# Peptides against a protein of PDB entry 3B8E, part 51

Target 1, 230 residues: chain A of PDB entry 3B8E
Amino acid sequence: PFLIFIIANIPLPLGTVTILCIDLGTDMVPAISLAYEQAESDIMKRQPRNPKTDKLVNEQLISMAYGQIGMIQALGGFFTYFVILAENGFLPIHLLGLRVNWDDRWINDVEDSYGQQWTYEQRKIVEFTCHTPFFVTIVVVQWADLVICKTRRNSVFQQGMKNKILIFGLFEETALAAFLSYCPGMGVALRMYPLKPTWWFCAFPYSLLIFVYDEVRKLIIRRRPGGWVE

## One batch from the design tools (peptide; made by RFdiffusion4, then SolubleMPNN)

Design b1_p13_1_s2 (from b1_p13_1, 12 letters changed)
Fold by OpenDDE base, seed 4:
Structure b1_p13_1_s2 (fold): chain B 230 residues (1-230), chain A 13 residues (1-13)
Amino acid sequence: as target 1 above (230 residues)
Amino acid sequence: EELEKLLKELLES
């Protein structure tokens, strides 16, 4: 999100506070919960990794985490961002290069895609209105990401949801997201304005996409061991 | 807020 903010010079899609809430709040407990996941049924039948050649974090894992899943997460967030801004009169094409004027408090006549002028305060309200749904979108997508991270090869349906700590993590991150989104004063304290409940559903297609993508990937790995998809 | 301000200043420079 931040890279696109810089490259495209669009209004800030996700605030630093919301990023910190993701990194430290919603991701921490779920990530720890993965340490308590039961081993895959076939893990002991696999050859041990070669510690000299097989890094714990390799290019393939980075590609999967950041290049594929991370990109789908980002697309989900940006989709929500663009929808909200479009509903407020700012079409995606109009946002390109708008950052400089958007962030200038002395410019109170920034035009939207329909010629409506927006004051600095109005623009910041809309921007902060985007932060919460973007955050919630990431959390909802993280549900799928956390679930798919349970296994490398087995389907989630094969592995099951036996990790109680992981289940707790899903509830915790959801409860935290709801708290940050709806608790009075969060708009002032964290610049996270309350969102309509309907915005929670904007992320569902992307969560489903991640889930389906990973299940298909795992299916391919099971059918073709040693493939480049592995 | 201070971090956001700093990041904004860095991006505007």
Scores: peptide ipSAE 0.011, ipTM 0.353, DockQ to the pose 0.026
Fold by OpenDDE base, seed 5:
Structure b1_p13_1_s2 (fold): chain B 230 residues (1-230), chain A 13 residues (1-13)
Amino acid sequence: as target 1 above (230 residues)
Amino acid sequence: EELEKLLKELLES
């Protein structure tokens, strides 16, 4: 998100405080919960890892976790961001290069795509209104990420949802997201303005996409062991 | 807020 902010010179889609809330708030308990996940049913049927050739964190795993899934998460967040700005009169094309004027406190006549002028205060309200839905979008996508991380090869439907700590983690991150989004004073303290409940649903297609993608990937691995998809 | 301000100042320099 921050790289796109710099390269495209768009208004900041996700604040630094919001990023810290993700990294320190919503991700910690879910990550710890994975330590309590049950082993896959076929773990004893697999050959042991070769310590000379097979790294614990290989290029394939890095490519999947940070390249593919991370890009889908970013796309979900940016989709929500662009939809909100478009509903407020700023079409995506008009946001390119707008950052300099957007962040200038002395410019109070920035025009939207329809010729409406926006004061600095009005622009910042809209920007901060985007931060919360972007954050919530990441949390909703993280539901799918956490669930798919339960297994390396088996389907989630084969593994089941028996880890009570993981279920607690899903509720905790959701409750924290709701607290940060709707608690009075968060607009002043964290620049997170409350969002309409409908914005929670904007991430659902991307969450579903990640889930389907990973299930298909795991299906391919089961049918073709030792392939590049593993 | 202070961190965001510092980042903006850095980007504008």
Scores: peptide ipSAE 0.000, ipTM 0.342, DockQ to the pose 0.026
Fold by OpenDDE base, seed 1:
Structure b1_p13_1_s2 (fold): chain B 230 residues (1-230), chain A 13 residues (1-13)
Amino acid sequence: as target 1 above (230 residues)
Amino acid sequence: EELEKLLKELLES
């Protein structure tokens, strides 16, 4: 998100505080929960890792995590961001190069795509209104990411949802997201203004996309062991 | 109060 912010020179889609809330608040408990996941049904039938050839984190895993899933996650966040700004009169094309004027507190007549003028305070409210849905979008996408990370090869339908700590982690990150989104004073304290409940559903297509993508990937791995997607 | 008003207007729009 920050790279696109710099390159496209658009208003900031995700604030520093929201990034910290993701990294420290929503990611830790789910990540710890994976340590308590039951072993895959076939794990003891696999050969031991060869320390000379098998990396703990291979290029395929990096490509999957940061290239594919990370891209879908970013697209989900930016989709939510662009939809909110478009609903407030700022079309995506109009946002290109707007950051300099957007962040200037002395310019109180920034025009939207329809010629409406926006004060600095109004613009910042819209910006911070984008931060919360972006954050929530990341959390909802992380549901799918956490669920797919339960297994390397087996389908979630084969592994099941037996890890109570993982379920608790999903609940905790969701509760934290709801708290940060709707608790009074969060707009002032964390620059996270409340969002419409409908915005929670904006991330669902991307969460589903990640889930389907990973299930298809795992299906291919099961059908073609040693393939390029493993 | 003004910010809260603007926020409500944006959320209701």
Scores: peptide ipSAE 0.000, ipTM 0.365, DockQ to the pose 0.038
Fold by OpenDDE base, seed 2:
Structure b1_p13_1_s2 (fold): chain B 230 residues (1-230), chain A 13 residues (1-13)
Amino acid sequence: as target 1 above (230 residues)
Amino acid sequence: EELEKLLKELLES
């Protein structure tokens, strides 16, 4: 998110405090929970990996897969960001290069895509209104990411949801997201303004996309063992 | 806010 902020010179889509809440709050318990996931049912049926060839290929493929998933997560957040700004009169194209004027407190006549002038205070309210939904979007997408990370080869439907610690992690990150989104004072303390409940649904298509992507990937791996998709 | 300022300064340089 921050890289796009820099490159495109758009208003800040996600605050630094919110990023810290993701990295330290919502990701920690889920990540630990993966250590307690049950072994894949087919693990004993796999031939020994060639330590010279299979490790490098698998590391590259895992890195690529996680990179792609991370990009989908970011796209989900940005989608939410652009929707909020568009609802407030700022179309995505208009945001390009707007950061300089957006962040200048002395400019109180920044025009939106429809010619409406926005004061500095109004712009900052809209900016901070984006932080919470962006954060929540990431959390919702992380549900799918965490679920798909349970296995490397087996479908989630084959492996099942038996890890109680993972389930607890999902509830914990969701509870934290709800707390940060709706607890009084979070707008002042963390610049996380409360969001409409409808914003939680903005991430669902991306969560589904990640889930489908990974299930297809795993299906390919099962059909073509030793392929470049592992 | 300070981090944002620093980042802005970095971007403006």
Scores: peptide ipSAE 0.006, ipTM 0.323, DockQ to the pose 0.027

Design b1_p13_1_s3 (from b1_p13_1, 12 letters changed)
Fold by OpenDDE base, seed 2:
Structure b1_p13_1_s3 (fold): chain B 230 residues (1-230), chain A 13 residues (1-13)
Amino acid sequence: as target 1 above (230 residues)
Amino acid sequence: DELLKRLLELLLS
């Protein structure tokens, strides 16, 4: 999000505090829960890794986690961001290069895509209105990420949802997201304005997309073991 | 990678 903010010179889509809440709050318990995931049913039927050639975290795994899945997560967040700004009169194309004028407190006549002028205060309200939905979108997408990370090869339907710690992690991150979104004073303290419940659903297509993508990937791995998709 | 590209094309269309 921050890289796109710099490159495209758009208004800040996700605040620093919200990023910290993701990295230190919502992701911690879910990540730890993966250490307690049950072994895949076929793990003992696989040949042992060659410690000289097979890294525990290989380039393919990094590409999957940060390149592919991370890109889909970012797209989910940006989708929510662009929808909110579009509903407030700022179409995506109009946001390009707007940051400089957007962040200038002395400019009170920034025009939206329809020629309406926005004061600095109004613009900041809209910006901070994006932070909470973007954050919640990431959390909802992380549900799918956590579930797909349960296995490397087996389908989630084959592995099942038996890890109680993982289930607890999903509830914990959801509860934290709800707390940050709806607790009084969060708008002042964290610049996270209250979220309309409808915004939770904006992430669902992306969560489904990640889930389907990974299940298809795992299906290919099962049919063609040792392929480049692994 | 090809699957991702196709998915991205669908999302961006």
Scores: peptide ipSAE 0.000, ipTM 0.272, DockQ to the pose 0.067
Fold by OpenDDE base, seed 3:
Structure b1_p13_1_s3 (fold): chain B 230 residues (1-230), chain A 13 residues (1-13)
Amino acid sequence: as target 1 above (230 residues)
Amino acid sequence: DELLKRLLELLLS
């Protein structure tokens, strides 16, 4: 989000405090929960990792985490961001290069895509209104990410949802997201204005997409062992 | 990667 903010010169999609809430709040318990996942049924058929040659975090894992899944997460967040701004009169094309004028306190006549003028205060309200939905979108997409990370090869339907700590992690991150979104004072403290409940559903297509993508990937791996998808 | 691209195209479409 911050890289796109700089490169495209758009209004800030996600605040620094909200990023910290993701990294330290919503991601920690889910990540720890994966350590308690049961081994896949075929794990004993795999050769042991050679500690001298095989990295624990390899290029394939980085490619999956950052290159594929991370891009879908980012797209989900930005989709929500662009929809909110479009509903407030700022079409995506109009946001390009707008940051300089958007962040200038002395410019109180920034026009939207329809010629409506926005004061600095009004613009900041809209910006902070985007932070909470973006955050919630990431959490909803993380549900799918956590579930797909349970296995490397087996379907989630084959592995099942037996890890109680993982289930707890899903509830914890959701409860934390709801707390940060709706608790009184969070708007002032975290610049996270309250979210309309409908915005929780904006991320669902992306969450479903990640899930379906990974299940199809795993299916291909099972049907064609040693393929380029592994 | 190709499957991802197709899925992304479906989402952006």
Scores: peptide ipSAE 0.006, ipTM 0.265, DockQ to the pose 0.104
Fold by OpenDDE base, seed 4:
Structure b1_p13_1_s3 (fold): chain B 230 residues (1-230), chain A 13 residues (1-13)
Amino acid sequence: as target 1 above (230 residues)
Amino acid sequence: DELLKRLLELLLS
């Protein structure tokens, strides 16, 4: 999100506070819960990794985490961001290069895509209105991400949802997201303005996409070990 | 994953 903010010069999609809430709030318990996941049914049939050649974090894992899943997550967040801004009169094309004028408090006549002028305060309200739904979108997508991370090769349907700590983590991150989104004063304290409940559903297609993508990937890996899909 | 690596390498080259 921040890279696109800089490169495209668009209004800030996700605030620093919301990023911290993701990294420290919603991600920690779910990530820790994966340490308690049951071994895959076929794990003992696999050769042990070679500690000298097989890194715990290798290029393949980085590619999967950041290159595939992370990109889908980012797309989900940006989709929500663009929908909200479009609903408020700012079409995606109009946002390109707008950052400089958007962030200038002395410019109170920034025009939207329909010629309506926006004051600095109004622009910041709509920007902060984007932060919460973007955050919630990430949380909803993280549901799928966490679930798919339960296994490397087996389907989630084969592995099942037996990890109670993981289930707790899903509820915890959702409850935290709801708290941060709807608790009075969060708009002032965290610049996270309340979102309409409908915005929770904007991420669902992307969450489903991640889930389906990973299940298909795992299916291909199971059927064709060592294929190009790995 | 290998395909994605190649695509990323291509895009970043």
Scores: peptide ipSAE 0.000, ipTM 0.251, DockQ to the pose 0.032
Fold by OpenDDE base, seed 5:
Structure b1_p13_1_s3 (fold): chain B 230 residues (1-230), chain A 13 residues (1-13)
Amino acid sequence: as target 1 above (230 residues)
Amino acid sequence: DELLKRLLELLLS
C-alpha cells in the first residue's frame, strides 16, 4: 500500500497506525495458533528435507506468500479504497497525482471528479473513512489466508477445522477489528472512523478467491507431485 | 512509557 501511495501520488489508502494494528494486533494470535495445528495425514510419506540443499524458506514459498497471496490482499484493500472514494466523488483516475494538494492544509478548494470543492478537513474525514474499511478488508482476507496455511498439500476439507486455538484466533482478530472500528474515540486516537456494516462484505470475493486459488493449487500438487507449482 | 507517549504524540500530531 505504501509503495503505491508513493509511486501513484494518491491519498494515503492505509495509515501507519492502522498497519501497526494489523501487524501487532490482529495477526499475532492467528499466527501462534498455527503452531497447534495437527500434522497432515500424509506427512510420513514425504521425503525428509535435505538441510544442505533445501532451505526452510525457499523461493517458491516466498513467491506464494508475498508474490501471490499478498498481492490479492492488497488488491482487495485498494478495491475497497477506490469504491469509497468514488462514492464520495473521487474517481480513480482523478486520484493520480492528487496527494500533494490533498495533504496541503492551506488548499481548501480541491475539486473532485464532479467539480465539487473539498476543504482540508472534509478531505481528511473521507481519507480516514477509507482507512478503517481497508483495515477490515485485510482482516477478512486474512481469514482465508489463515485457513489455507493449515496445510501445504492436503485440502482444508480433508484437514478439517479441529484446531480450537485457530478458531479462537479468528474470533479474536474479528472482535479486535470491530473494537478498533466502532469504539468511541478511535477516530481521534487512531484516525479510524466508523464504517457501515456493508463494507465488511466488500472483501468476501477476494477471500473466496484466495481460498479457491489455494485449493486448486493443492489439488494440482496432489495430482502432479514435483511440479513447478509446489 | 515515555517512549510510548512520545510515539503516540507523534502519531496524533
Scores: peptide ipSAE 0.006, ipTM 0.365, DockQ to the pose 0.017

Design b1_p13_1_s4 (from b1_p13_1, 12 letters changed)
Fold by OpenDDE base, seed 4:
Structure b1_p13_1_s4 (fold): chain B 230 residues (1-230), chain A 13 residues (1-13)
Amino acid sequence: as target 1 above (230 residues)
Amino acid sequence: DELEKLLKKLLEE
């Protein structure tokens, strides 16, 4: 999100505070919960990794985490961002290069895609209105991401949901997201304006997409062991 | 807020 903000010079889609809430709030407990996941049913049947050739963090793992799943997460967030801005009169094409004028407090006549002029305060309201839904979108997508991370090869349906700590993590991150979205004063304290309940559903297609994508990937791995899709 | 200000400054340079 931040790279696109820099490259495309669009209004900030996700604030630094919201990023910190993701990294320290919503991601921490779920990540720890994975340490308590039960071993896959076939893990002991696999050959031990070669410590000389098989790194714990390899290019394939990075590609999966950041190049595939991370891209789908980012797309989900940006989709929500563009929908909100479009509903407020800013079409995606119009946002390109707008950052400089958007962030200038002395420019109070920034035009939207329909010729409506926006004051600095009005622009910041709509920007901060985007931060909360973007954050919630990431959390909703993280539900699927956390669930798919339970296993490397087995389907979630094969592995099941036996990790109580993981289940707790899902509730914790959801409760935190709800707290940050609806608690009075969060708009002032965290620049996270209240979220319409309908925005929680905006991310569901992307959450489903991640889930389906990973299940298909795992299915391919099971059918063709040693493939490049691992 | 300070981190955001710092990041904004870095982006302006």
Scores: peptide ipSAE 0.013, ipTM 0.388, DockQ to the pose 0.026
Fold by OpenDDE base, seed 1:
Structure b1_p13_1_s4 (fold): chain B 230 residues (1-230), chain A 13 residues (1-13)
Amino acid sequence: as target 1 above (230 residues)
Amino acid sequence: DELEKLLKKLLEE
């Protein structure tokens, strides 16, 4: 998100506080929950890892986690961001290069795509209105990420949802997202303004995409062990 | 605000 912010010179899509809330609030408990996941049904049928040849974190895992899934997460966040700004009169094309004028408190006549003038305060309200849905989008996408991370090879349908701690983690991050989104004063304290409940659903296609992608990946791994997708 | 200021500074460099 930050790279696109720099390259495209768009208004800040995700604030630093929201980033901290993601890193410390929504990621930790779910990640810990994975340590308590039940072993895959075939785990004892696998050969032990060769410490000389098998890396704990290989290039494929990095490519999947940070390349593919990370891109889908970012796309989900940016999609929500662009939709909100478009609903407020700022089309994506108009946002390119707008950051300089957007962040200038002395410019109170920044025009949207329809010629409406926006004061600095109004622009910041819209910007901070984007932070919350972006955060929520990340949380919703993280549901899929956490679920798919339950197993490396087996389908979620094969492994099931037996980890109560994982379920608690999903609930906790969702409750935190709801709290940060709707608790009075969060707009002032955290620059996270309330969002319409409908914005929670904006991330669902991306969450589903990640889920389907990983299930297909795992299916390919099961059908072609040792393939490039593993 | 300070973190935002820092980020802006980093973007200006």
Scores: peptide ipSAE 0.006, ipTM 0.377, DockQ to the pose 0.027; fails the geometry check
Fold by OpenDDE base, seed 3:
Structure b1_p13_1_s4 (fold): chain B 230 residues (1-230), chain A 13 residues (1-13)
Amino acid sequence: as target 1 above (230 residues)
Amino acid sequence: DELEKLLKKLLEE
């Protein structure tokens, strides 16, 4: 989000504090919970890891996490961001290059896509209004990401949801997201204005997309071992 | 393997 903010010169889609809340708050407990996941039924059929050559975090894991899943997650967040700004009169095309004027306190007549003028204060309100929905979108997408990470080859339906710590992690990250979104004072402290409950649903299609995508991938791996998908 | 290569390319860009 911050890189796109710099490259595209768009208004800041996600605050630095909210990013820290994701990295330290919502991601840690779910990640730890995966250490308690039950072994897949076919794990004993796999070759043992060679400690000298095989890394715990290999290029395949990095490519999956930061490439495919990370891109879908980012797409979900930015979709929410663009929808909110569009509802407030700023179409995505108009946001390109707007950052310089957007962040200038002395410019109080920035025009939206429809010719409406926005004061600096009004612009910052709408910017901070985007932070909370973007954050919540990331959390909702992380539900699917965490669930698909339970297994490498087996379907989630085959593995089941027996890991109580993982379930706790899902509730914890959701509770934290709700707390940060609705607790009084968070707008001032974290620049996270309260979220309309409807915005929680904006991320659901992306969570479903990740889930379906990974289940299809795993299905292909099971049906065609050694194929190009591995 | 091809998916991994594609993802590596995407990450390098």
Scores: peptide ipSAE 0.000, ipTM 0.198, DockQ to the pose 0.031
Fold by OpenDDE base, seed 2:
Structure b1_p13_1_s4 (fold): chain B 230 residues (1-230), chain A 13 residues (1-13)
Amino acid sequence: as target 1 above (230 residues)
Amino acid sequence: DELEKLLKKLLEE
């Protein structure tokens, strides 16, 4: 998100404090929980891998898959960001290059896509209104990410959801998201303004996309053992 | 350098 902010010179989509909440809050417990996931049912049925050839290929594939998932996750956040700004009169194309004027407190006549002028204070309210939904979007997408990370080969439907620690992690990150979104004073303290409940649903298409992507990937792996997708 | 300046600005606001 920050890289796009720099490259495109758009208003900041995700605040620094919000990023810290992701890195230290929502990511820690889920990541640890994955370490306690039950082994795949077929793990003992696999032939030994060649440590010299198969390791490198597997690492590349893992990196690619996680890279792709990360991109989808970021796209979900940006989608939410653009929707919020568009609802407030700022179309995506209009945001390009707007950062300089957006962040200038002495410019109180920044025009939106419809010619309405926005004061610095009004712009910052809209900006901070984006932080919480972006964060929540990340959390919702992480639900799918955590679920798909339970297995390497087996479908989630085959492996099931037996890891109570993972389930606890999902609830923990959700509770944290709810706390940061709705607790009084978060707007002042963390620049995370209260979230309309409808914004929780903006991430669902991307969560579904990640889920479908990984299930298809795993299906291919199961049908083509030893293939380049493993 | 620009990234660092932006980070500092964001932390100060």
Scores: peptide ipSAE 0.010, ipTM 0.375, DockQ to the pose 0.026; fails the geometry check

